# Peptides against a protein of PDB entry 6B9H, part 106

Target 1, 151 residues: chain A of PDB entry 6B9H
Amino acid sequence: AELCESLLTWIQTFNVDAPCQTVEDLTNGVVMAQVLQKIDPAYFDENWLNRIKTEVGDNWRLKISNLKKILKGILDYNHEILGQQINDFTLPDVNLIGEHSDAAELGRMLQLILGCAVNCEQKQEYIQAIMMMEESVQHVVMTAIQELMSK

## One batch from the design tools (peptide; made by RFdiffusion4, then SolubleMPNN)

Design b2_p25_6_s2 (from b2_p25_6, 13 letters changed)
Fold by OpenDDE base, seed 3:
Structure b2_p25_6_s2 (fold): chain B 151 residues (1-151), chain A 25 residues (1-25)
Amino acid sequence: as target 1 above (151 residues)
Amino acid sequence: SQEEYTQQIIEQIQQAIEERRLLRE
């Protein structure tokens, strides 16, 4: 999916420790959790990150468990910190991500993380980073932002 | 407002795209 591929490219700019080269690399949630910690380390602190299991392998049940925690974290962050700036119109199906590596649903999850980045305290830093990305990726990112922040 | 902020983000990105294009020509 174009959304997932573009947002994967965006996620790679965070240079997290976990492998993040493929869609499959993101399905266990570890990369996403590390990215969220970079976005707001005060909220997504080490205690929060430690709740995400890192040695998941191909255990889709553990993947789903991680993804549920991450999704909850994003939703709580949106409510408690961002002031509900992100529209939760369509939540990603974490079961499809964990069990089937569904790129479309993964794209929706990454879109929520994008929403966190462009609304967090360091939002201007992330906006600047997007401004330097390849134009085709920028187009997808812009569309994704518009969709998330529309009421 | 939320709409104004969203528009601001989009305009910034679009401006950057145009500036980069002009620099490549």
Scores: peptide ipSAE 0.265, ipTM 0.772, DockQ to the pose 0.936
Fold by OpenDDE base, seed 5:
Formats: structure tokens, sequence, C-alpha cells
Structure b2_p25_6_s2 (fold): chain B 151 residues (1-151), chain A 25 residues (1-25)
């Protein structure tokens, strides 16, 4: 999916420790968890990150477990910290991500993380980073922001 | 408002795209 491909490129700008070159690399949630920690290390602290299993391999059950924790973290962050700036949105199906590496659903998950980045305390830093990305990626990112934050 | 903030983000990114395009030409 175009959304997933562009947001994967965006995710790569965070330079996390976990491999993040392919869609498959994101399906276990480890990259996403590390990105969230960079976005807000006070909220997504080491204790939170330690709940995410890193040695998952191809175990889709463990992937789904991680993804559920991450999704919950994002939703809680939106309510507790962001003041619900991310509006009601179709939630990603983490089962499809974990079991089938569904790019469309993964794109929706990454879109939620994008929402966290552009609404967090360091929002201007992340907006500036987006401004430096390739134009085709920027277009998709802009559309994703508009969709996520529209009433 | 949230709508105003969203619009500001989009305008910033669009402006950056235009400036970079003009710089390359």
Amino acid sequence: as target 1 above (151 residues)
Amino acid sequence: SQEEYTQQIIEQIQQAIEERRLLRE
C-alpha cells in the first residue's frame, strides 16, 4: 500500500536500533515501540518498552501480542497526553498485521504513530523532519495527517 | 483549534515542497 510504503520511509528517519528496511521488519512491533519511545521517552519509558518481546521471529501470536500493546499505548497516549487531538479513526487490525503482514493495516498503525509525532511536545521537530523528506513521500504524509486529524 | 493547527502543518509542508522545487530549477 502507498500509505505503508511512504510511512515506512518516514519511520526509517528515526534511526532506531531494530531492523526497519521492509514491511515484514515492522510486523513484530519492535521498531514501532522504539519509535514511540523516541517520540516521548517519559511516557513510553524503559518499563513500557520492556513489555514488548524482541525475540519474536515468525511467531505471529507474539507479533499480535506486541501490536496490541503498542496500539493500546498509542490510544492511552492520545487520551492522557495529547488531549485527544487524534480524532476517532478506524483502528488497524493488528491480527492482519501480525499473521499476514497486511500492508494496508500496517499503514494505519504507522499513521497513528504519525499522529503522535505531530501532536507531541516535540511536534515542531518532527514537522521539520517531514519538511526535508522526498516530495512524493511528503504528499502521502500530508494526506495521512489530514485524514487522521479531520473532524 | 485542531483544524487550524492541521492546516498550519499542511501549509508548512507544502511551502517547503515549493521552495525546494524552485531551488532545483
Scores: peptide ipSAE 0.263, ipTM 0.771, DockQ to the pose 0.922
Fold by OpenDDE base, seed 4:
Structure b2_p25_6_s2 (fold): chain B 151 residues (1-151), chain A 25 residues (1-25)
Amino acid sequence: as target 1 above (151 residues)
Amino acid sequence: SQEEYTQQIIEQIQQAIEERRLLRE
C-alpha cells in the first residue's frame, strides 16, 4: 500500500537498531517500539521497551502480542500525554499485521506513530525532518496527518 | 517549486494540528 510504503520510508529516517527495510521487518513491532522510544524516551522508556519481545522470527502470535502492547502504548500516550482523541473505529487490526503482514493495516499503525511524532514535544523537529523527504513521500505523509487530525 | 510545495505541506500539517487543538477547547 502507498501509505505503508511512504511511512516505511519515514520510519527509516529514525535510524533505529532493528532492521527496517521491508514491510515484514515491521510486523514484529520491534522497529515501531524503538521509534516510539526515540519520539518520547521519558514515556516509552527502557522498562516499556523491554516488554517488547525481540527475535520473534515468524511467530505470528508473538508478533501480535508485541503489536498489541505497542498499540496500547500509542493510545495511552495520545490520551495521557498528547490529549488527543483517536477514532477507535479506524484502529489498525494487529492480527492482520502479525498473521499476514497486511500492509494496509500496518500503514494505519505507522500513521498513529506519525501522529505521535507531529504532536509530541519535539513536533517541530519531526515536521522539519518531513520537509527533507522526497516530495512523493511528503505528500502521502501530509495526507496521512490530515486524515488523522480531521477525525 | 519544491520549496513552495514543502511550505504548503507544512502549513497544511500545522493547520490540521491546530484544528484538532481547537476542537478540544
Scores: peptide ipSAE 0.186, ipTM 0.714, DockQ to the pose 0.074
Fold by OpenDDE base, seed 1:
Structure b2_p25_6_s2 (fold): chain B 151 residues (1-151), chain A 25 residues (1-25)
Amino acid sequence: as target 1 above (151 residues)
Amino acid sequence: SQEEYTQQIIEQIQQAIEERRLLRE
């Protein structure tokens, strides 16, 4: 999926410790959790991150468990910190991500993380980073932001 | 407003794209 491909490229700019080269690398949620911690380490602190299982292998049940925690974290962050800036009309299906590595649904999850980045305390830093990305990726990211923050 | 903020983000990115395009000419 185009959305997932572009947002994967965006995620890679965070240079997290976990492998993040493929769609499959993101399906266990570890990369996403580490990215969220970079976005707001005060909210997504070590205690929060430690709830995400890192040694899940191909266990889709554990993947889904992690992804549910991450999705909850994002939604709670939106409610408690961002003031409902993210449009959650269509939430990602974490079951499809964990069990089937569904790229379209993964793209939706990454889109929510994008929403966190452009609304967090360091939002301008992340906006500047997006401004330095490849133009083709920028267009997808821009569209994703517009969709996510539209009323 | 949120709409204004969103538009500001988009305009910043669009401006950067245009500036980079001009530098390639």
Scores: peptide ipSAE 0.261, ipTM 0.768, DockQ to the pose 0.977

Design b2_p25_6_s3 (from b2_p25_6, 12 letters changed)
Fold by OpenDDE base, seed 4:
Structure b2_p25_6_s3 (fold): chain B 151 residues (1-151), chain A 25 residues (1-25)
Amino acid sequence: as target 1 above (151 residues)
Amino acid sequence: SQEEETQEIIQKIQKAIEERRKLRE
């Protein structure tokens, strides 16, 4: 999916410790958790991060467990910190991500993380980073932001 | 509002894209 591919490229700019070169690399949620910690380390602190299992392998049940925690964290962050409402009807299906590495649903998850980045305290930093990216990625990012905020 | 801020972000990115294009011309 174009959304997932572009947002994967965007995620790679965070330079997290976990491998983040492929869609499958993101399915265990570890990269996403580390990205969220970079976005807001005060909210997504070590205590929160420690709830995410790092040695998951191909265990789809553990992947889904991690992804559920991450999704909850994102939703709580939007509600408690960003003061934003997210349409629950368009939430990513973490089961499809964990069990089948569904790129479309993963794209939706990354879209939520994008929403956190462009609305957090350091939003200007992330906006500037996006401005330096390839035009094709920028286009997808803009579209993703528009879609997220219009719902 | 948050919606207005989001639109400003989008416009800023779009403007940057256009400016980059102009610089290459």
Scores: peptide ipSAE 0.139, ipTM 0.707, DockQ to the pose 0.779
Fold by OpenDDE base, seed 5:
Structure b2_p25_6_s3 (fold): chain B 151 residues (1-151), chain A 25 residues (1-25)
Amino acid sequence: as target 1 above (151 residues)
Amino acid sequence: SQEEETQEIIQKIQKAIEERRKLRE
């Protein structure tokens, strides 16, 4: 999906340790967890990150388990830290991401992380980073922010 | 407000897109 591909490009700007070149690389949640730690290391600290299994392989059950923890972390962060600045919308189906590598649902998951980045304490840094991205990616990211925060 | 912040973010990104497009023309 266009959303997923553009947000994958955005995720790659974080330069996390885990491989993040393909959609499949994101399905185990490890990259997403590391990105969230960069966004707010005080909230998504080492204790939180250690709850995410890193050696998952192709085990879709472990992928789903990780993704559920990450989704919960995002929702809790939005409630506890961001003051629910992200409007309610359809949540990603982590089962489809873990079991089938569903790009559309993965895109929605990455969209939630985008919401964290543009609302966190260091939001201006991430906004500036987006402003330096390729034009086609910027357009999709902009649309994703509009959808997330205006519903 | 949340809406105001959203619009500010969108305007900044849109402005960057337009400026870069003009530089490539």
Scores: peptide ipSAE 0.154, ipTM 0.715, DockQ to the pose 0.841
Fold by OpenDDE base, seed 2:
Structure b2_p25_6_s3 (fold): chain B 151 residues (1-151), chain A 25 residues (1-25)
Amino acid sequence: as target 1 above (151 residues)
Amino acid sequence: SQEEETQEIIQKIQKAIEERRKLRE
C-alpha cells in the first residue's frame, strides 16, 4: 500500500537497531517499539521496551502479541501525554499485520506512530525532517497527518 | 511547485497542532 511504503521510508530515518528494510521487517513490532522509544524515551522507557519480544522469527502469534502491546502503548500515550490530539478512526487490525503481513493495516499502525511524532515534545524536529523528505513521500505523509488532525 | 505547496501545507498543519494544544491547556 502507498501509505505503508511511504511511512516505511519515514520510519527508516530513525536509524533504529532492528532491521527495517521491508514490510515484513516491521510485522514483529520491534522496529515500531524502538521508534516509539526514540520519540519519547521517558514514556516508552527501557522497562516498556523490554516487554516486546525481540526474537520472534516467523511466529505470527508472538508478532500479534507484540503488536497489541505497541498499539496499547500508542493509544495510552495519546490519551495520557498528547491529550487526545489524534482523531478517532478505524484502528489497525494487528491480527492481519502479524498473521498476513497486511500492508494496509501496517500503514495505519505507522500512521498512529506518525501522530505521536508530530505531537510529541520534539515535534518541531520531526516536522522539519518531514519537510526535507522526497516530494512523493512527503505528500503521503502530509495527507496522513491531515487525516489524523482533521477534527 | 508541488514541493513548495506541500511544505506550506505542512507548516500550516504544524501551526494548527500548536494552536489546538494551547486551547487544551
Scores: peptide ipSAE 0.127, ipTM 0.695, DockQ to the pose 0.074
Fold by OpenDDE base, seed 3:
Order: C-alpha cells, then sequence, then structure tokens
Structure b2_p25_6_s3 (fold): chain B 151 residues (1-151), chain A 25 residues (1-25)
C-alpha cells in the first residue's frame, strides 16, 4: 500500500538496529518499538522495550503479542504525554499485521507512530526530517498527518 | 492551537516541496 510504503521509507530514516527493508520486517514490531524509543526514550525506555520479544521468527502469535503491546504503548503515550491529540478511533488491526502481513493495517500502525513523532518534544526535528524526504513520500506523510490531526 | 500547529506543519512541508521542485526545473 502507498501509505505503508511511504511510511516504511520514513521509518528507515531512524536507522534502528533491526532490519527494516520490507513490510515483513516490520510485522514483528521490533523496528516499531525501537523507533518509538528514539522518539521518546524517557517514556519508551529500556524497561518498556524489553517487553517486546525480539526473536519471534514466523510466529504470528508472538508478532501479534508484540504489536498489541506497541499499540497500547502508543495509545498510552497519546493519552499521558501528548494529551490525546491524535485520532485513535480507527485503530489498526494488529491481527492482520501479525498473521497476514497486511500492508494497509501496518500503514495505519506506522501512521500512529508518525503521530507520536510530530507531536513529541522533538517534533521539530522529525518535521524537518520529513521536509528533506522525497516529494512523493512527503505528500503521503503530509496527508497522513492531516488525517490523524483532523478527524 | 493544535489545529494551527498542524496547518503550520503542512504549510512548511508544502513550501519545502515547492521550493525543491523549482530547483529541479
Amino acid sequence: as target 1 above (151 residues)
Amino acid sequence: SQEEETQEIIQKIQKAIEERRKLRE
């Protein structure tokens, strides 16, 4: 999906340790967890990160477990830190991500992470990074931000 | 407001896109 592909490109700018070249690479949640830690290491600290299993292989149940934790973390972060500025009425289906590598639902998950980045303490840094990306990606990211903040 | 901040972000991104486009023409 276009959203997922663009946000995958965006995610790659974080240069996390975990592989993040494909949609499949993101389905276990490890990359997403590492990205969230970069966004706000005080909130998504080492203790939080350690709750995410890193060696899940193709076990979709473990993937879903990780993804549920990550989604909860994002929602809690929105509530506790960001003041619920991000629309969370349409949540990603983590079951489809974990079990079927659903790109559309993964895109929705990455969109929530984008919301964290553009509303966190270092929001200007991440906004600047987006401004330096390829134009087609910028357009998708911009639209994604609008959707999160307007609904 | 949050809406104003969002619009500012969007405008900045749009401006950056436009400026880069002009540089490539």
Scores: peptide ipSAE 0.156, ipTM 0.715, DockQ to the pose 0.815

Design b2_p25_6_s4 (from b2_p25_6, 9 letters changed)
Fold by OpenDDE base, seed 4:
Parts: sequence; structure tokens; C-alpha cells
Structure b2_p25_6_s4 (fold): chain B 151 residues (1-151), chain A 25 residues (1-25)
Amino acid sequence: as target 1 above (151 residues)
Amino acid sequence: SQEEETQRIIDEIEEAIKERRELEE
């Protein structure tokens, strides 16, 4: 799960309010939603964020519900704002993320968020952040970006 | 094109990494 591990490190650079130290921390979607709001607060506004339940505990059904909303948000953002800059032919299985904390599928979800970051209006900020990361993480991030554009 | 823009991002990152290595030599 190298993709997930590296992108978790990347996600941590956003310094969101929600805990984001482990894969499990990301499975309810709250961190991802907060990251997306940082990426584009005009699109992922408070009304959008309020649709994500924050107190889901270990309820995998609620996790999946959140993750589905987040995935839809990402796809809509890609279509409406980014002009289909992200290849979404291989979508993450949010059921596996919510129910089993599947790191591989979580990595795919984080990859889509990466696509939002490097294609958004303030993409230079995120490019600069990537430039300052550890080389191993940079490699994975670059590979992930390449995959988003090549399929 | 959008693909060209994405490639530009990748190239920028790669160039920055290269420059950093050269400065450290």
C-alpha cells in the first residue's frame, strides 16, 4: 500500500482539524472532506461539508455514505471546475474503504484528491508543497499524477 | 490541452528536484 502510505503523508501536510495519523483515521471521510474544503472552499463550502457526518465511530455504513458523497463531490468538481483533467475510469471502491479500511482503495481515493490539488486554481501552492516532501513520497506522488493523466 | 497542463506540472516538479540536487553537489 505504498500509494496510500505516501498520500497519507501528503494529506497530513494540510493540517486539518480531524485526526489523520492512520489509515483508519481516513476511512470515515472527514479528513478528506476537510482537505477538499481547503483545496477549494468556494466549491466545497460549508453546505457541502455539513453533509458529511463527523460522528460515525466504527459504523461502516455511515463511513460508506460519507465516502460516496466525497467521491461524488470529487467527480463533480472534476467535471464542473477542472474540465475533466482527472481520469476517473478506475474509481475507488468506497465499500472496501468503509467496511474493511482497504488501503489500496483508500490510496485511489487520495489520488483523486491529489488530482484536485494539482489542477485547482491554487495548484502552485500544492506543487511547491510536493517539492519539499521526502524523495520517496515525491516519487509516489509524481507517479500518481502521471497515472491520472495517462489512461 | 489539459494533458499538456498536467505534463507541465510534472515537468516543473521534476525540474525542481533536479535543481535541488545540483545545488547540493
Scores: peptide ipSAE 0.051, ipTM 0.596, DockQ to the pose 0.722
Fold by OpenDDE base, seed 3:
Parts: structure tokens; sequence; C-alpha cells
Structure b2_p25_6_s4 (fold): chain B 151 residues (1-151), chain A 25 residues (1-25)
């Protein structure tokens, strides 16, 4: 999926410790959790991060558990900190991500993280990072942001 | 508003793309 691939490239700019080269690398949620901590370490603090299991392997049930926690964190962050309304009917299906490595649903998950980045306190830093990316990726990111705006 | 801020983000990205393209020509 184009959305997922472009946002994977975007995620890689965070230079997190966890492997983040493939779609499969993101399915356990560890990379996403580390990215969220970089976005807002006061909210996604060490205590929050420690709730995400790192040694998941191929256990899709554990992946889903992590992904549910991350999704909840994103939703809570948007509600409590960013003051944004999110359409629940457009939420990613974390079951498909964890069990089947569904790239389309993963793209939707990463899109929510993108929403956090471009609306957080350090939003200008992340906007600047997007501005420095390859044009084709920028296009997808822009479209993704516009979609979030329109709900 | 949130919509206005989001639009500013998009506009800034579009402007950056435009400027970069001009520099590469």
Amino acid sequence: as target 1 above (151 residues)
Amino acid sequence: SQEEETQRIIDEIEEAIKERRELEE
C-alpha cells in the first residue's frame, strides 16, 4: 500500500532503536510506541512505554495487545492533549495488523501517529522534517493530513 | 481553528516543494 510505504519512510526518520525497515517490523507496535514517545515524551512517558511488550516474536495475540494499547494511547492523546475529535468508524483494525500484517490498516495506524506529530507541541519540527523528505513521500503525507482534517 | 492550522501546514509543505523544484531546475 502506498500510504503504508510512504509513512514507513516517514517513521524511519525518527531513528528509533527498534528495527523499522519493513511492514512486518511495525506489526508488534514497538516502533510506533517509540515514535510516540519521541513525539511527546511527557505524555508517552517511560511508564507508558513499559506497558508495551518488546519480546513479542510472531505471537500475533501479543502484537494485537500492544497495538490496542498504542491505539488507545493515540486516541487519548488526541482527546486529552490535542483536543481533536476522531471518527471511530475510520479507526484501523489492529487485529488485521497483528494477525495478518495488513499494510492498509497499518497505514491507517501510522496516519494517526502522523496526526499526533503535526499537532503536538513540537509540530514545527515534524513539519520541517516532512518538508525535507522526497517529493513523492511528501505528496502522500500531505494527502494523509488532508484526509485527517476532513475526517 | 484546527482546520486553518492544518491548511497552513499543507501550504508550507507545498511552498517548500515548489521552492525545491525551482532550485533543481
Scores: peptide ipSAE 0.072, ipTM 0.621, DockQ to the pose 0.762
Fold by OpenDDE base, seed 5:
Structure b2_p25_6_s4 (fold): chain B 151 residues (1-151), chain A 25 residues (1-25)
Amino acid sequence: as target 1 above (151 residues)
Amino acid sequence: SQEEETQRIIDEIEEAIKERRELEE
């Protein structure tokens, strides 16, 4: 999916420790958790990150478990910190991500993380990073932000 | 408001894309 591929490129700019070169690399949630910690390390602290299992392999049940925790973290962050500025009427299906590596649903998950980045305390840092990306990626990212903020 | 700030971010991205396209033409 175009959304997933562009947001994967965006995710790679965070330079997290976990491998993040392919869609499959993101399906266990470890990269996403590390990205969220970079976005707000006070909220997504080490105690939160330690709840995400890092040695998942191909176990789709463990992937889903991680993804559910991450999704909950994002939703709680939106409610408690961001004041529910992100429209969450269409939540990603984490079961499809974990079990089938569904790129479309993964794109939706990454879109929620994008929403956290552009609404967090350091939002200007992330907008500047987006402005330096390749044009085609910028277009998709922009559209994704617009969709999140539309009521 | 936070909504207004987010809209400003969107506008800034749109302007950046527009400027890049003009430079590449």
Scores: peptide ipSAE 0.065, ipTM 0.620, DockQ to the pose 0.722
Fold by OpenDDE base, seed 1:
Structure b2_p25_6_s4 (fold): chain B 151 residues (1-151), chain A 25 residues (1-25)
Amino acid sequence: as target 1 above (151 residues)
Amino acid sequence: SQEEETQRIIDEIEEAIKERRELEE
């Protein structure tokens, strides 16, 4: 999916330790968790990150478990820190991500992370980073932000 | 307001895209 491809490129700008070259690399949630920690290390601290299992392999049940924790973290962050700024009417299906590597649903998950980045305390840094990306990616990111923030 | 801040973010991205297009022409 176009959304997933563009947001994967965006995720790669974080230069996390975990592999993040393919859609499959993101399905276990480890990259996403590391990105969230970079976005707000005070909230997504080491204790939170340690709840995400790193040795997952092809176990889709463990993938789903990680993804559920991450989604919960995002939703809690939105409620507790961001003040419900992100429209969560359409949530990603983490079962499809974990079991089938569904790119469309993964794109929705990454979109929520994008929402965290552009609403966090260091939002200006991430906005500036987006402004330096390729035009095609910027367009998708802009559209994704508009969708998240619209009522 | 939050709406104004969101619009500023969008405007900045749109402006950056516009500037790049102008430089490429």
Scores: peptide ipSAE 0.066, ipTM 0.612, DockQ to the pose 0.840

Design b2_p25_7_s1 (from b2_p25_7, 11 letters changed)
Fold by OpenDDE base, seed 3:
Structure b2_p25_7_s1 (fold): chain B 151 residues (1-151), chain A 25 residues (1-25)
Amino acid sequence: as target 1 above (151 residues)
Amino acid sequence: DTEALIAEFEEKVKEAEEKRKELEE
């Protein structure tokens, strides 16, 4: 999906330790967790990160478990820290991500992470970083942000 | 204000796109 591809490019700008070259690389949630820690290390601290299993391999059950934890973290963060600024009426299906590497659902998951970035303490810096990206990515990201914050 | 930042972002993106089009013409 185009959303997923663009947001994958965006995710790569975080330069996390985990491999993040392909959609499959993101399905275990490790990259997502590391990105969230960079976004807000006080909330997504080391204790939180340690709940995410890193040695997942192709075990889709473990992937789903990680993804559920991450999704919960995002939703809790939105509620507790961001003041519920993200419209999450359409949540990603983490089962499809973990079991089938569904790019569309993964895109929705990454979109939620984008929501965290553009609403966090360093929101201005993240917006500026997006403005430095390739035009096609900017377009997709901008649209995704608009969708997140729409009533 | 996040909404203000987004608005500024959108405007800057639009301006950049217009400049690119001008350069391509």
Scores: peptide ipSAE 0.031, ipTM 0.556, DockQ to the pose 0.684
Fold by OpenDDE base, seed 4:
Structure b2_p25_7_s1 (fold): chain B 151 residues (1-151), chain A 25 residues (1-25)
Amino acid sequence: as target 1 above (151 residues)
Amino acid sequence: DTEALIAEFEEKVKEAEEKRKELEE
């Protein structure tokens, strides 16, 4: 819950077009996809983004479908672009996110996106942005980064 | 504390990048 809340705050700094004010807003994956495109638009290009359905409403099956695509994209990005710099840990259960808005699993998903940001070409800019966040939020985000980079 | 964490992170990233370069050579 704390991880999810802090990473939601972090996600909001991207100022994407999709609504991103609540945990529920993130469950369809649209915000996540738009954030990933901002992180690396060459990899997460329009063709990739177009695979994410934007009008899913409360259809949890469509949410899960989007989330699976996003998770695959993140994992592929880690392997193909980041060279597995992020430590492999328990993958988020996208079923729980899509069907139940599980905050803990959503936190894990957002943590993977955080990993993409702090390991991408613009890593220094993202790190600096994190350093400007409110202290309590910053602490959680930094701890999450530490976990990603732990051996 | 935060600065130390950032430094540790940057070091690990650097090490990972160096290792990747070594593997590609």
Scores: peptide ipSAE 0.033, ipTM 0.569, DockQ to the pose 0.031
Fold by OpenDDE base, seed 2:
Structure b2_p25_7_s1 (fold): chain B 151 residues (1-151), chain A 25 residues (1-25)
Amino acid sequence: as target 1 above (151 residues)
Amino acid sequence: DTEALIAEFEEKVKEAEEKRKELEE
């Protein structure tokens, strides 16, 4: 999926410790959790991060468990910190991500993380970074942002 | 056009922030 591929490229700009080269690398949620911690380390602190299992291998049940925690974290962050500036009525199916590595649903998940970045305290820095991305990727990312902010 | 999208995004963010501020008052 174009959305997932572009957002994967965006995620890679965070230079997290976990491998993040493929869609499969993202399905266990570890990269997502580390990215969220970079976005807001006060909210997504070490205690929160420690709830995410880092050594899940190919266990799709553990992947789903992590993804559910991450999704909850994102939604709580949106409500408690961001004031629900992004649309969250269409949630990603984390079961499809964990069990089937569904790129479309993963794209939706990453889009929510994108929403966190462009609405957080450091939103201007993240927006500027997006503006420096390759044009075709930037277009997809910006379109995704517009969708999140739509009424 | 990416610049147009950015401008539109910034406008929507501003509107959302204003609404949030009003609700907090």
Scores: peptide ipSAE 0.041, ipTM 0.582, DockQ to the pose 0.032
Fold by OpenDDE base, seed 1:
Structure b2_p25_7_s1 (fold): chain B 151 residues (1-151), chain A 25 residues (1-25)
Amino acid sequence: as target 1 above (151 residues)
Amino acid sequence: DTEALIAEFEEKVKEAEEKRKELEE
């Protein structure tokens, strides 16, 4: 999916330790968790990150478990810190991500992370970083932000 | 504020798209 491809490129700008070159690399949630910690290390602290299993392999049950924790973290962050500024009515199906590497659902998950970045304390810096990306990626990311913040 | 930053971002993207169109014509 175009959304997933563009947001994968966006995720790669965080330069996390975990491999993040392909859609499959994101399905275990480890990259997502590391990105969230960079976005807000006070909330997504080391204790939170330690709840995410890093040695998952191809175990789709463990992938789904991680993804559920991440989704919960995002939703809690949105409620407790961001004041529900983003629209979370359309939630990703983490089962499809973990079991089938569904790119469309992965795109929705990454979109929620994008919502965290553009509403966090360092939101201005993240917006500036997006403005420096390749034009085609900017277009998709912009559209994704608009969708998230539309009421 | 965030809304203003997003608006600025959208304007820059639009400008880039228009520039691309001009170069292709």
Scores: peptide ipSAE 0.031, ipTM 0.555, DockQ to the pose 0.889

